# Designs tried in a protein design run: peptides against a protein of PDB entry 3HTU. Part 7

Target 1, 75 residues: chain A of PDB entry 3HTU
Amino acid sequence: RRPEEWGKLIYQWVSRSGQNNSVFTLYELTNGEDTEDEEFHGLDEATLLRALQALQQEHKAEIITVSDGRGVKFF

## One batch from the design tools (peptide; made by RFdiffusion4, then SolubleMPNN)

Design b1_p9_6_s3 (from b1_p9_6 with P1S)
Fold by OpenDDE base, seed 4:
Structure b1_p9_6_s3 (fold): chain B 75 residues (1-75), chain A 9 residues (1-9)
Amino acid sequence: as target 1 above (75 residues)
Amino acid sequence: SLPVLKSFP
């Protein structure tokens, strides 16, 4: 899958899972219990980041990078 | 959709 395709899958999960107003770490998205049944579970962080960047380009997410970590906000 | 903030350690 291309990063854009992964982004679509991730966004679909976010928008349908009732995770409104939740902030996830990259680790939670790919290694968390809540996504165990999702196709993107176990996705490598590099590909995940590219997927999120694709969503960000579409204004569907915002990657937050701080000194002590990173996060992503979905819209 | 409603915004969802995700943090990454």
Scores: peptide ipSAE 0.137, ipTM 0.742, DockQ to the pose 0.130; fails the geometry check
Fold by OpenDDE base, seed 2:
Structure b1_p9_6_s3 (fold): chain B 75 residues (1-75), chain A 9 residues (1-9)
Amino acid sequence: as target 1 above (75 residues)
Amino acid sequence: SLPVLKSFP
């Protein structure tokens, strides 16, 4: 899958899973229990980041980078 | 709908 395709899957999960009050690190997004049943579980962080960047280009996400880490906000 | 945080620093 291309990063954009991964992004689509991730965004669909965000939109439909009911996990609206859950907050993850990038690691938890791909390695946490809440996403164990998702196709993107286990996705390497580099590809994850590219997927999120693709979503960001579509204004569907905002990657938040701070000195101590990164997060993502979905719209 | 409101934006959702799914990843956090």
Scores: peptide ipSAE 0.114, ipTM 0.736, DockQ to the pose 0.108; fails the geometry check
Fold by OpenDDE base, seed 5:
Structure b1_p9_6_s3 (fold): chain B 75 residues (1-75), chain A 9 residues (1-9)
Amino acid sequence: as target 1 above (75 residues)
Amino acid sequence: SLPVLKSFP
């Protein structure tokens, strides 16, 4: 899959699952219990980041990079 | 209310 295709799958999960909190760590998305049944579970962080960057270009996500970590906010 | 910050390890 291309990064934008991964991004679509991730965003679909976020939007359709009725998540209370739209803010995640990168680890939560690919290694968390909440995504164990998703195709993107176990996705390498580099590919995940590219997927999220594709969503960011579409204004559907914002990657947050701070000194003590990274995360993503979905819109 | 005031916002709460979340860390991302």
Scores: peptide ipSAE 0.057, ipTM 0.647, DockQ to the pose 0.088
Fold by OpenDDE base, seed 1:
Structure b1_p9_6_s3 (fold): chain B 75 residues (1-75), chain A 9 residues (1-9)
Amino acid sequence: as target 1 above (75 residues)
Amino acid sequence: SLPVLKSFP
């Protein structure tokens, strides 16, 4: 799958499911219990980041990168 | 859909 396609799957999951966490780390998206049944579970971080960047271009997400962590906000 | 926050704790 292309990064954009992964992004679509991730965003669909975010939109369709209730979230316990207000904000997800990149790790939570691909390694968390909440996404165990999703196709993107186990996705490598590099590909995940590209997927999120694609969503960011569409103003559907905002990647937050700070010195002591990273996260993503979905819109 | 409502925004969902994903970030580092």
Scores: peptide ipSAE 0.099, ipTM 0.724, DockQ to the pose 0.126; fails the geometry check

Design b1_p9_6_s4
Fold by OpenDDE base, seed 2:
Structure b1_p9_6_s4 (fold): chain B 75 residues (1-75), chain A 9 residues (1-9)
Amino acid sequence: as target 1 above (75 residues)
Amino acid sequence: PLPVLKSFP
């Protein structure tokens, strides 16, 4: 899958799962229990980041990068 | 729709 396709899957999970108001690190998105049943579980972080960047270009996500961590906000 | 936070520092 292309990063954009991964992004679509991730966004679908975000919008359709009961995970509203939950916050994960990038690691939790791909390695957390909450996503164990998702196809993107286990996705390498580099590809994950590219997927999120694709969503960000669509204004569907905002990657938050600070000195000691990163997050992503979905819209 | 309300934004959803899926990651944070």
Scores: peptide ipSAE 0.117, ipTM 0.726, DockQ to the pose 0.110; fails the geometry check
Fold by OpenDDE base, seed 1:
Structure b1_p9_6_s4 (fold): chain B 75 residues (1-75), chain A 9 residues (1-9)
Amino acid sequence: as target 1 above (75 residues)
Amino acid sequence: PLPVLKSFP
Protein backbone atom coordinates (compact mmCIF):
# COMPACT_ATOMS: atom_id res chain seq x y z
CA ARG B 1 0.00 0.00 0.00
CA ARG B 2 1.03 3.56 -0.63
CA PRO B 3 1.29 6.03 2.24
CA GLU B 4 -1.91 7.73 1.08
CA GLU B 5 -3.74 4.41 1.20
CA TRP B 6 -2.50 3.72 4.70
CA GLY B 7 -3.61 7.20 5.67
CA LYS B 8 -7.10 6.46 4.41
CA LEU B 9 -7.32 3.27 6.46
CA ILE B 10 -6.10 5.01 9.57
CA TYR B 11 -8.50 7.90 9.16
CA GLN B 12 -11.41 5.55 8.51
CA TRP B 13 -10.65 3.77 11.77
CA VAL B 14 -10.47 7.06 13.65
CA SER B 15 -13.79 8.16 12.20
CA ARG B 16 -15.87 4.99 12.35
CA SER B 17 -14.70 3.98 15.80
CA GLY B 18 -15.81 7.27 17.29
CA GLN B 19 -12.62 7.53 19.30
CA ASN B 20 -12.83 9.95 22.17
CA ASN B 21 -9.06 10.27 22.42
CA SER B 22 -7.78 13.77 21.80
CA VAL B 23 -4.21 12.81 20.90
CA PHE B 24 -2.38 9.61 19.96
CA THR B 25 1.30 8.83 20.01
CA LEU B 26 2.57 7.14 16.87
CA TYR B 27 3.22 4.06 18.99
CA GLU B 28 -0.39 3.88 20.16
CA LEU B 29 -1.66 3.84 16.59
CA THR B 30 0.44 0.91 15.45
CA ASN B 31 1.10 -0.96 18.70
CA GLY B 32 -1.87 -0.16 20.91
CA GLU B 33 -4.56 -2.56 22.02
CA ASP B 34 -7.23 -0.43 20.37
CA THR B 35 -5.85 -1.12 16.89
CA GLU B 36 -4.93 -4.80 17.24
CA ASP B 37 -7.53 -5.84 14.68
CA GLU B 38 -6.67 -3.11 12.17
CA GLU B 39 -4.62 -3.71 9.03
CA PHE B 40 -2.24 -0.93 9.97
CA HIS B 41 -1.33 -2.50 13.30
CA GLY B 42 2.39 -3.16 13.28
CA LEU B 43 3.06 -0.67 10.50
CA ASP B 44 6.61 0.67 10.59
CA GLU B 45 6.99 4.18 11.94
CA ALA B 46 8.52 5.59 8.78
CA THR B 47 5.56 4.52 6.65
CA LEU B 48 3.13 5.62 9.35
CA LEU B 49 4.67 9.07 9.35
CA ARG B 50 4.32 9.34 5.57
CA ALA B 51 0.69 8.26 5.85
CA LEU B 52 0.01 10.91 8.47
CA GLN B 53 1.78 13.53 6.37
CA ALA B 54 -0.61 12.70 3.53
CA LEU B 55 -3.55 13.24 5.87
CA GLN B 56 -2.00 16.46 7.07
CA GLN B 57 -1.94 17.78 3.52
CA GLU B 58 -5.69 17.18 3.45
CA HIS B 59 -6.11 19.02 6.75
CA LYS B 60 -7.34 15.82 8.38
CA ALA B 61 -4.49 15.54 10.84
CA GLU B 62 -1.78 17.57 12.50
CA ILE B 63 1.53 15.99 13.40
CA ILE B 64 3.00 17.26 16.64
CA THR B 65 6.77 17.03 16.87
CA VAL B 66 8.45 18.16 20.07
CA SER B 67 11.84 17.56 21.64
CA ASP B 68 10.71 14.60 23.71
CA GLY B 69 8.23 12.94 21.39
CA ARG B 70 5.71 13.02 18.60
CA GLY B 71 1.96 12.80 18.31
CA VAL B 72 -0.91 13.41 15.95
CA LYS B 73 -4.27 15.13 16.21
CA PHE B 74 -7.06 14.14 13.82
CA PHE B 75 -9.77 16.44 12.50
CA PRO A 1 -15.68 14.51 11.02
CA LEU A 2 -15.20 14.34 14.77
CA PRO A 3 -11.66 15.29 15.76
CA VAL A 4 -9.46 12.60 17.27
CA LEU A 5 -6.15 13.39 18.88
CA LYS A 6 -3.02 11.38 18.19
CA SER A 7 0.50 11.18 19.55
CA PHE A 8 2.07 13.08 22.41
CA PRO A 9 5.42 12.59 24.13
Scores: peptide ipSAE 0.121, ipTM 0.728, DockQ to the pose 0.128; fails the geometry check
Fold by OpenDDE base, seed 5:
Order: C-alpha cells, then structure tokens, then sequence
Structure b1_p9_6_s4 (fold): chain B 75 residues (1-75), chain A 9 residues (1-9)
C-alpha cells in the first residue's frame, strides 16, 4: 500500500470508531491495543509517518512534534 | 467536525 492508502485506512478507523480520544502517539496507532485488529497495526513508523503526512496535506491530521515526542491530531 | 486526537508514541 502507498502512504496515502494507509492514511485512508487510519483515518477511516479514527472516524468510524467514534474514538473518545482526539490525540494519539504514533506508537498507539501501530502498537496499541485499540488497533490490534486493524490492518495498519504493526506498521513501521517510517511508513506511518508518511501516511500521516499525506493526511496532513489533506488537512485531516496534524502531526505534533515536541521535544519530548510526537503525536497526531485528527480532524 | 471536532478534532479527534490519537496518542503519541
């Protein structure tokens, strides 16, 4: 899958699942218990980041990078 | 729509 395709799957999960959380760490998306049944579970961080960057270009996500770590906010 | 946040690594 291309990064854009991964991004679509991730965004679909975020929106369809009615998540009560709005901000995620990259680790939570690919290694968290909440995504164990998702195709993107276990996705390498590099590909995940590219997927999120694709979503960011569409204004569907905002990657947050701070001194202590990184996360993503979905819109 | 309201933003949805995903956890940080």
Amino acid sequence: as target 1 above (75 residues)
Amino acid sequence: PLPVLKSFP
Scores: peptide ipSAE 0.115, ipTM 0.726, DockQ to the pose 0.142; fails the geometry check
Fold by OpenDDE base, seed 4:
Structure b1_p9_6_s4 (fold): chain B 75 residues (1-75), chain A 9 residues (1-9)
Amino acid sequence: as target 1 above (75 residues)
Amino acid sequence: PLPVLKSFP
């Protein structure tokens, strides 16, 4: 899958599954219990980041990078 | 959709 395709799957999980956890680390998004049944579970962080960047280009996500840590906000 | 937070430092 291309990063854009992964981004689509992730965004569909966020917006259609009813999952309402307000905060995840990037690790929790791909390795957490809440996403164990999702196709993107176990996705490597580099590909995850590219997927999120694709969503960010569409104004569907905002990657938050601070001096110590990273996150993502979906819209 | 409304904004949803998924990931944080």
Scores: peptide ipSAE 0.126, ipTM 0.730, DockQ to the pose 0.095; fails the geometry check

Design b1_p9_7_s1 (from b1_p9_7, 3 letters changed)
Fold by OpenDDE base, seed 5:
Structure b1_p9_7_s1 (fold): chain B 75 residues (1-75), chain A 9 residues (1-9)
Amino acid sequence: as target 1 above (75 residues)
Amino acid sequence: MPVLKEFPP
C-alpha cells in the first residue's frame, strides 16, 4: 500500500471507530491495544509518518513534534 | 493499558 492508502485506512479508523481520542503518539497508533485489530497495526514508523504526512496535506491531521516526542492530532 | 503521550496534548 502507498502511504496515502495507509493514511486513508488510519483516518477511517479514527473517524468510524467511535473513539473519542483525537491525539495519539505514533507508537500508540501502530503498537497500542486500540489498534490491534487494524491492518495498520505493526506498520513501520517511517511508513506511518508518510501516511500521516499525506493526511496532513489534506488538513485531516497535524503531526506534532516536541523536543523528545512525536504524535498526531486528527481533525 | 494506557499509553503515555510523547508530547503535550
Scores: peptide ipSAE 0.191, ipTM 0.804, DockQ to the pose 0.187
Fold by OpenDDE base, seed 4:
Structure b1_p9_7_s1 (fold): chain B 75 residues (1-75), chain A 9 residues (1-9)
Amino acid sequence: as target 1 above (75 residues)
Amino acid sequence: MPVLKEFPP
């Protein structure tokens, strides 16, 4: 899958689960309990980041970086 | 398994 395709899957989960406007760490998305049944669970961080960047281009997400910490807010 | 937090610090 291309990053954009992964982004679509991630956003679909966010939308279906009513998690819009919520903030997640990158780890929570791919390693958290709430996404264990999703295809993107276990996705490598590099690919995840590219997927989120694709969503960011569509104004569906915003990657937040504070010091050494990173998170993503979905809209 | 605990959720590892990257944000906020």
Scores: peptide ipSAE 0.176, ipTM 0.786, DockQ to the pose 0.262
Fold by OpenDDE base, seed 1:
Order: C-alpha cells, then structure tokens, then sequence
Structure b1_p9_7_s1 (fold): chain B 75 residues (1-75), chain A 9 residues (1-9)
C-alpha cells in the first residue's frame, strides 16, 4: 500500500471507532491495544509518518512535535 | 499495559 492508502485506513479507523480522544502518539496508533485488530497495526514508523503527512495535506490531521516527543491530532 | 506517550502536555 502507498502511504496515502495507509492514511485512508488510519483515518477511517479514527472516524468509525468512536474514539473520544483525537490526539495520539505515533506509538499508540501502531502498537496500542486499541488498534490490535487493524491492518495498520505494526506499521513501521517511517511509513506511518508518510501516511500521516498525506492526511495532513488533506487537513485531516496535524503532526505535533514538542521537544523530543511526537503525536498526531485528527480532525 | 500502559501506552507510551511520546509528547506530554
């Protein structure tokens, strides 16, 4: 899958999962318990980042970097 | 188990 395709899957999960939290760390998206049954679980960080960047271009997400930490906010 | 937080508030 291309990064934008992964982004679509991730965003679909965010939109349909009923999550009350719209902010995630990159780790919890691909390694957290909440996404264990998703196709993108276990996705490498590099590909994840590209997927999120694709979503960011569509104004569906914003990658947040604070100090040495990173996260993503979905819209 | 706790989920890693890469960026605190």
Amino acid sequence: as target 1 above (75 residues)
Amino acid sequence: MPVLKEFPP
Scores: peptide ipSAE 0.192, ipTM 0.801, DockQ to the pose 0.254
Fold by OpenDDE base, seed 3:
Structure b1_p9_7_s1 (fold): chain B 75 residues (1-75), chain A 9 residues (1-9)
Amino acid sequence: as target 1 above (75 residues)
Amino acid sequence: MPVLKEFPP
């Protein structure tokens, strides 16, 4: 899958999951219990970041970097 | 299972 395709899957999950949280760490998205049944679970960080960057270009997400930590806010 | 926060809470 291309980064844009991964981004679509991730955003679909965010939209459909009914979760009340819109801010995640990168770790939560690919290693968290909440995404265990998702195709993007276990996705490498580099590909995940590119997927989120694609969403960011569409104004669907904002990547947050503080020191060495990272997160993402979905819109 | 608790999840890791990659930036300060």
Scores: peptide ipSAE 0.194, ipTM 0.802, DockQ to the pose 0.251

Design b1_p9_7_s2 (from b1_p9_7, 3 letters changed)
Fold by OpenDDE base, seed 5:
Structure b1_p9_7_s2 (fold): chain B 75 residues (1-75), chain A 9 residues (1-9)
Amino acid sequence: as target 1 above (75 residues)
Amino acid sequence: MPVLKKFPP
C-alpha cells in the first residue's frame, strides 16, 4: 500500500470509531490495543509518518512534534 | 491494557 492508502485506512478507523478531534501518539496508533484488529497495526513508523503527512496535506490531521516525542491530532 | 502517552495529552 502507498502512504496515501494507509492514511485512508487510518482516517477511516478514526472516523468510524468517533475519534475525530482526538490526539494520539504514533506508537498508540500502531501498537495500541485500540487498533489491534486494524490492518495498520504494526505498521512501521516511517510509513505511518508518511501516511499521516498525506492526511496532513488534506487538512485531516496535524502531526505534532515535541522534545519528548511525536503524535497526531485528527480533524 | 492502556498504552501510555508520551507526548501531548
Scores: peptide ipSAE 0.154, ipTM 0.775, DockQ to the pose 0.188; fails the geometry check
Fold by OpenDDE base, seed 2:
Structure b1_p9_7_s2 (fold): chain B 75 residues (1-75), chain A 9 residues (1-9)
Amino acid sequence: as target 1 above (75 residues)
Amino acid sequence: MPVLKKFPP
């Protein structure tokens, strides 16, 4: 899958699970228990980041980068 | 096991 395709799947999960406006660490999205049954669970961080960047371009997410880590907020 | 979240202040 391309990053944009992963982004779509991730956002679909966010919407279906009512996680809009929620914030996650990148680790939570791919390694957390809340996404264990999702196709993107276990996705490598590099690809995840690209997927989220695609969503960010669509104003569906905002990647939060701070000195001590990264997260993402979904809209 | 809950995952700790770190967000900007």
Scores: peptide ipSAE 0.068, ipTM 0.714, DockQ to the pose 0.186; fails the geometry check
Fold by OpenDDE base, seed 4:
Structure b1_p9_7_s2 (fold): chain B 75 residues (1-75), chain A 9 residues (1-9)
Amino acid sequence: as target 1 above (75 residues)
Amino acid sequence: MPVLKKFPP
């Protein structure tokens, strides 16, 4: 899958589960309990980041980068 | 499986 395709899957989960306007660490998305049954669970962080960047271009997400890690806010 | 700190809202 291309990053944009992963982004679509991730956003679909966010939308279906009513997680819009929520903030997640990158780790939570791919390693958390809430996404255990999703295809993107276990996705490498590099690919995840590219997927989220694609969503960011669509104004569907905002990547948050601070000294103590990275997260993402979905809209 | 470490519990990561959430970003403050």
Scores: peptide ipSAE 0.072, ipTM 0.723, DockQ to the pose 0.241
Fold by OpenDDE base, seed 3:
Structure b1_p9_7_s2 (fold): chain B 75 residues (1-75), chain A 9 residues (1-9)
Amino acid sequence: as target 1 above (75 residues)
Amino acid sequence: MPVLKKFPP
């Protein structure tokens, strides 16, 4: 799958589960219990980041980068 | 199991 395709799957989950406007660490998205049944569970961080960047371009997400880590807020 | 958040939060 291309990053944009992964982004679509991730955003679909966010929408279906009512997680819009929620903030996640990158780890929570791919390793958390809440996404165990999702296709993107276990996705490598590099690909995840590219997927989120695609969503960010569409104003559907905002990647938060700080000294101690990264997270994302969905809209 | 609760997820450990390594970034604020």
Scores: peptide ipSAE 0.161, ipTM 0.775, DockQ to the pose 0.236; fails the geometry check

Design b1_p9_7_s3 (from b1_p9_7, 4 letters changed)
Fold by OpenDDE base, seed 3:
Structure b1_p9_7_s3 (fold): chain B 75 residues (1-75), chain A 9 residues (1-9)
Amino acid sequence: as target 1 above (75 residues)
Amino acid sequence: MPVLKELPP
């Protein structure tokens, strides 16, 4: 799958599960219990980041990058 | 089990 396709799957989960406006660490998205049954669980962080960047371009997410950590807020 | 990573406070 392309990053954009992963982004679509991730956002579909966010929307269907009512996680809009929620904030996640990148780790929570791909390694957390809440996404264990999702296709994107276990996705490598590099690809995840590209997927989220695609969503960010669509104004559906905002990647939070600080000195010691990264997360994402979905809209 | 992995340890949950948290963003800075």
Scores: peptide ipSAE 0.051, ipTM 0.687, DockQ to the pose 0.263
Fold by OpenDDE base, seed 4:
Structure b1_p9_7_s3 (fold): chain B 75 residues (1-75), chain A 9 residues (1-9)
Amino acid sequence: as target 1 above (75 residues)
Amino acid sequence: MPVLKELPP
């Protein structure tokens, strides 16, 4: 799958599960209990980042990068 | 098992 395709799957989960306007660490998205049954669970962080960047271009997400950590807010 | 992760302040 291309990053954009992963982004679509991730956002579909966000939308369907009512996680809009929620903030996650990148780890939670791919390694957390809440996404254990999702296809993107276990996705490598590099690909995840590209997927989220694609969503960011669509104003569906905002990647939060700080000195010691990263997260993402979905809209 | 659930994992608690927080963004740094």
Scores: peptide ipSAE 0.053, ipTM 0.690, DockQ to the pose 0.186
Fold by OpenDDE base, seed 1:
Structure b1_p9_7_s3 (fold): chain B 75 residues (1-75), chain A 9 residues (1-9)
Amino acid sequence: as target 1 above (75 residues)
Amino acid sequence: MPVLKELPP
């Protein structure tokens, strides 16, 4: 899958599970219990970032990157 | 829930 396709799958999960306007660490998004049954569970962080960047271009997410951590907010 | 130590304050 392309990063944009991963982004679509991730956002579909966010939307159908009612997680819009929620904040996640990158780790819990792909390694957490809440996403164990999703196809993107276990996705490598580099590909995850590209997927989230695609969503960010669509104003569906905001990646938070600072010295002491990273996360993402979905809209 | 997000892990606080992995997120900016």
Scores: peptide ipSAE 0.056, ipTM 0.694, DockQ to the pose 0.191
Fold by OpenDDE base, seed 2:
Structure b1_p9_7_s3 (fold): chain B 75 residues (1-75), chain A 9 residues (1-9)
Amino acid sequence: as target 1 above (75 residues)
Amino acid sequence: MPVLKELPP
């Protein structure tokens, strides 16, 4: 899958699970219990980041980068 | 298993 396709799957999960406006670390999205049944569980962080960047371009997510970590907020 | 955490402000 292309990053954009991963982004679509991730956002579909966010929307259908009622996680809009919630925040996640990148680790939580791919390694957390909440996504354990999702296809993107276990996705490498680099590809995840590109997927989220695609969503960000669509104003569906905001990647949060701070000095001691990163996360994402979904809209 | 990991759970949701608050991001740094």
Scores: peptide ipSAE 0.056, ipTM 0.708, DockQ to the pose 0.171

Design b1_p9_7_s4 (from b1_p9_7, 3 letters changed)
Fold by OpenDDE base, seed 3:
Structure b1_p9_7_s4 (fold): chain B 75 residues (1-75), chain A 9 residues (1-9)
Amino acid sequence: as target 1 above (75 residues)
Amino acid sequence: MPVLKSFPP
C-alpha cells in the first residue's frame, strides 16, 4: 500500500471506531490495544509517518513533535 | 494492556 492508502485506512478507523480521543501517539496507533484488529497495526513508523503526512496535506491531521516525542491530532 | 504515551501529555 502507498502512504496515502494507509492514511485512508487510519482515518477511516478514527472516524468509524467510536473512539473519542482525537490525539494519539504514533505508538498508540500501530502498537496499541485499540488498533490490534486494524490492518495498519504493526505498521513501521516510517510508513506511518508518511501516511500521516499525507493526511496532514489534506488538513485531516496534524503531526505534533515535542523534543523526542511525536503525536498526531485528527480533525 | 495500557498503551504507552511516548509523547508528552
Scores: peptide ipSAE 0.237, ipTM 0.824, DockQ to the pose 0.243
Fold by OpenDDE base, seed 4:
Structure b1_p9_7_s4 (fold): chain B 75 residues (1-75), chain A 9 residues (1-9)
Amino acid sequence: as target 1 above (75 residues)
Amino acid sequence: MPVLKSFPP
């Protein structure tokens, strides 16, 4: 899958999961319990970042860096 | 293990 395709899958999960939180750490997205059943679980961080950057381009997400940590906010 | 978010602090 291309990064854009991964981004679509991730966003679909965020959009339809019914969760109240819209901010995640990158680790939470690919290694968290909430995404264990998703195709993108276990996705390498490099590919994840490219996927999220694709979503950023569409204004569907914003990657946030605080100190040495990173997260993503979905819209 | 609980997952910690970077944003917001």
Scores: peptide ipSAE 0.205, ipTM 0.808, DockQ to the pose 0.203
Fold by OpenDDE base, seed 5:
Structure b1_p9_7_s4 (fold): chain B 75 residues (1-75), chain A 9 residues (1-9)
Amino acid sequence: as target 1 above (75 residues)
Amino acid sequence: MPVLKSFPP
């Protein structure tokens, strides 16, 4: 899958799963219990980041980098 | 345990 395709899957999960939280760490998205049944679980961080960057270009996500790590906010 | 979110800090 291309990063854009991964981004679509991730965003579909966020938008249709009834999530009450739109902020995640990158680790949470690919290693968290909430995504264990998703195809993108276990996705390498580099590919995940590219997927999120694709979503960011579409204004569907914002990647946040801080001293203690990275997170993403979905819109 | 809930995973800590990095945003907002």
Scores: peptide ipSAE 0.229, ipTM 0.819, DockQ to the pose 0.203
Fold by OpenDDE base, seed 1:
Structure b1_p9_7_s4 (fold): chain B 75 residues (1-75), chain A 9 residues (1-9)
Amino acid sequence: as target 1 above (75 residues)
Amino acid sequence: MPVLKSFPP
């Protein structure tokens, strides 16, 4: 899959899962229990970043970097 | 297992 395709899958999960929080660390998106059944579980961080950057271009997400930590906010 | 939290600081 292309990064844009991964982004679509990730955003679909965020939108349809009924999540009440919209902020995630990159780790919990691909390694957390909440996404164990998703195709993007275990996705490498580099590809994840590209996927999120694609969503960011669509104004559907914002990657946040503070010091050594990174997270993402979904809209 | 707890999920690793690195954000926010």
Scores: peptide ipSAE 0.231, ipTM 0.821, DockQ to the pose 0.252

Design b1_p9_8_s1 (from b1_p9_8, 3 letters changed)
Fold by OpenDDE base, seed 3:
Structure b1_p9_8_s1 (fold): chain B 75 residues (1-75), chain A 9 residues (1-9)
Amino acid sequence: as target 1 above (75 residues)
Amino acid sequence: MVDRSKLKP
C-alpha cells in the first residue's frame, strides 16, 4: 500500500470509531489495543509517518513533534 | 512509548 492508502485506512478508523479531534501517540496507532483489529496495526513508524503526512496535506491531521516523541491530532 | 498527555495542548 502507498502512504496515501494507509492514511485513508487510518482516517476511516478514526471516523467510524468517533475519534475525530483526538490526539494519539504514533505508538498508540500501530501498537495500541484499540487498533489491534485494524490492518494498520503493526505498521512501521516510517510508513505511518508518511501516511499521516499525506493526511496532514489534506488538513485531516496535524503531526505533533516534541523532544520525547511524536503524536498526531485528527480533525 | 510516549505519554499522550505530553502531546495535548
Scores: peptide ipSAE 0.215, ipTM 0.800, DockQ to the pose 0.161
Fold by OpenDDE base, seed 2:
Structure b1_p9_8_s1 (fold): chain B 75 residues (1-75), chain A 9 residues (1-9)
Amino acid sequence: as target 1 above (75 residues)
Amino acid sequence: MVDRSKLKP
């Protein structure tokens, strides 16, 4: 899958689970308990980041960068 | 591991 396709899957999960406006660490999305049954669970961080960047371009997500790491907020 | 609480829009 292309990053954009991963982004679509991730956003679909966010929407279906009613987690819009929620904040996640990148780790939570791919390694967390809440996404264990999702196809994107286990996705490498590099690809995840590209996927989220694609969503960000669509104003569906905002990647958050802080000193201790990164996260994302979905809209 | 990053603490979610440290993240904000």
Scores: peptide ipSAE 0.225, ipTM 0.808, DockQ to the pose 0.160
Fold by OpenDDE base, seed 4:
Structure b1_p9_8_s1 (fold): chain B 75 residues (1-75), chain A 9 residues (1-9)
Amino acid sequence: as target 1 above (75 residues)
Amino acid sequence: MVDRSKLKP
């Protein structure tokens, strides 16, 4: 899958689970309990980041980068 | 447990 395709899957999960306007760490998206049954569970962080960047281009997400951590807010 | 504290004001 291309990054934008992963982004689509991730956003679909966010939308159908009612998680819009929520903030996640990058880790919990791919390693957390809430996404254990999703295809993107276990996705490497590098690919995840590219997927989220694709969503960011569409104004569907905002990547949050702080000194000791990274996350994302979905819209 | 995932800590989101650093991502939120």
Scores: peptide ipSAE 0.213, ipTM 0.793, DockQ to the pose 0.163
Fold by OpenDDE base, seed 1:
Structure b1_p9_8_s1 (fold): chain B 75 residues (1-75), chain A 9 residues (1-9)
Amino acid sequence: as target 1 above (75 residues)
Amino acid sequence: MVDRSKLKP
């Protein structure tokens, strides 16, 4: 899958999962319990980042980088 | 591992 295709799958999950929080760490998106049954679980961080960057270009996400790590906010 | 709370606006 291309990064934008991964992004689509991730965003679909976010939209359908009914999450009350739209902010995630990059780790919990691909390694967390909440996404264990998703195709993107276990996705390497580099590919994940590219996927999120594609979503960011569409204004569907914002990648957050802090000194302690990285996360993403979905819109 | 970063706490998501630190990522909140």
Scores: peptide ipSAE 0.225, ipTM 0.803, DockQ to the pose 0.155

## One batch from the design tools (peptide; made by RFdiffusion4, then SolubleMPNN)

Design b1_p10_1_s1 (from b1_p10_1, 7 letters changed)
Fold by OpenDDE base, seed 4:
Structure b1_p10_1_s1 (fold): chain B 75 residues (1-75), chain A 10 residues (1-10)
Amino acid sequence: as target 1 above (75 residues)
Amino acid sequence: SLLEKIKEKA
């Protein structure tokens, strides 16, 4: 899958599970309990970041960078 | 925590 395709799958989960306006660390999004059954569970962080960047371009997500890590807010 | 820091910035 291309990053854009991963982005679509991730956002579909966000929308269907009612996680709009929620905030995740990148780690918990792909390694957390809440996404264990999703196809994108275990996705490498580099590909995840590109997927989220695609969503960000569509104003569906905002990548948040702090001094010691990154996360994402979904809209 | 990292999560709290992210939430504060969001």
Scores: peptide ipSAE 0.361, ipTM 0.863, DockQ to the pose 0.922
Fold by OpenDDE base, seed 3:
Structure b1_p10_1_s1 (fold): chain B 75 residues (1-75), chain A 10 residues (1-10)
Amino acid sequence: as target 1 above (75 residues)
Amino acid sequence: SLLEKIKEKA
């Protein structure tokens, strides 16, 4: 899958599970309990970042970077 | 925590 395709799958989960306006660390998005049944569970962080960047271009997400990690807010 | 830092920045 292309990053844009991963982004679509991730946002579909966000929308269908009612996680709009929620904030995640990148780790919990792909390794947390809430996404265990999703196809993107276990996705490598580099590919995840590119997927989220695609969503960010569509104003569906905002990537948040701090000194000790990264996260994302979905809209 | 990392999550709290991210939430504060969001």
Scores: peptide ipSAE 0.354, ipTM 0.861, DockQ to the pose 0.921
Fold by OpenDDE base, seed 2:
Structure b1_p10_1_s1 (fold): chain B 75 residues (1-75), chain A 10 residues (1-10)
Amino acid sequence: as target 1 above (75 residues)
Amino acid sequence: SLLEKIKEKA
């Protein structure tokens, strides 16, 4: 899958999950309990970042970078 | 804030 395709799968999960919390660290998005049943669980961080960057271009996500790591907010 | 939420989860 291309990063854009991964981004689509991730955003589909965000849209249908109904979870109130739309803020994630990159780690919990692919390694956390909430996404254990998703196709993108276990996705490498480099590919994940590219997927999220694609979503960011579509204004569907915002990547948050701090000194001690990165996260993402979905819209 | 959004940044604080990220740090809290990290």
Scores: peptide ipSAE 0.314, ipTM 0.842, DockQ to the pose 0.212
Fold by OpenDDE base, seed 5:
Structure b1_p10_1_s1 (fold): chain B 75 residues (1-75), chain A 10 residues (1-10)
Amino acid sequence: as target 1 above (75 residues)
Amino acid sequence: SLLEKIKEKA
C-alpha cells in the first residue's frame, strides 16, 4: 500500500469508531489496544508519518510535534 | 506524559 492508501484506511477507522477530534500519539495509533484489529496496527512509524501527512494535506489531520515525540489530531 | 503534552498543545 502507498502512504495515501494507509491514510485512507486510518481515517476510515477514525470516522467509523467516532474518534473525530481525538488526539493520539503515533505509537498509540499503531501499537495501542484500540487499533489491534485494524490492518494498520503494527505499521512502521515512517510509513505512518507519510500516511498522516497525506491526511494533513486534505485537512483531515494535524501532526503535532513536541520535544518528546509526535502525535496527531483527527478532524 | 507525552500524550498529555500533545493534548495540551492541540
Scores: peptide ipSAE 0.357, ipTM 0.862, DockQ to the pose 0.926

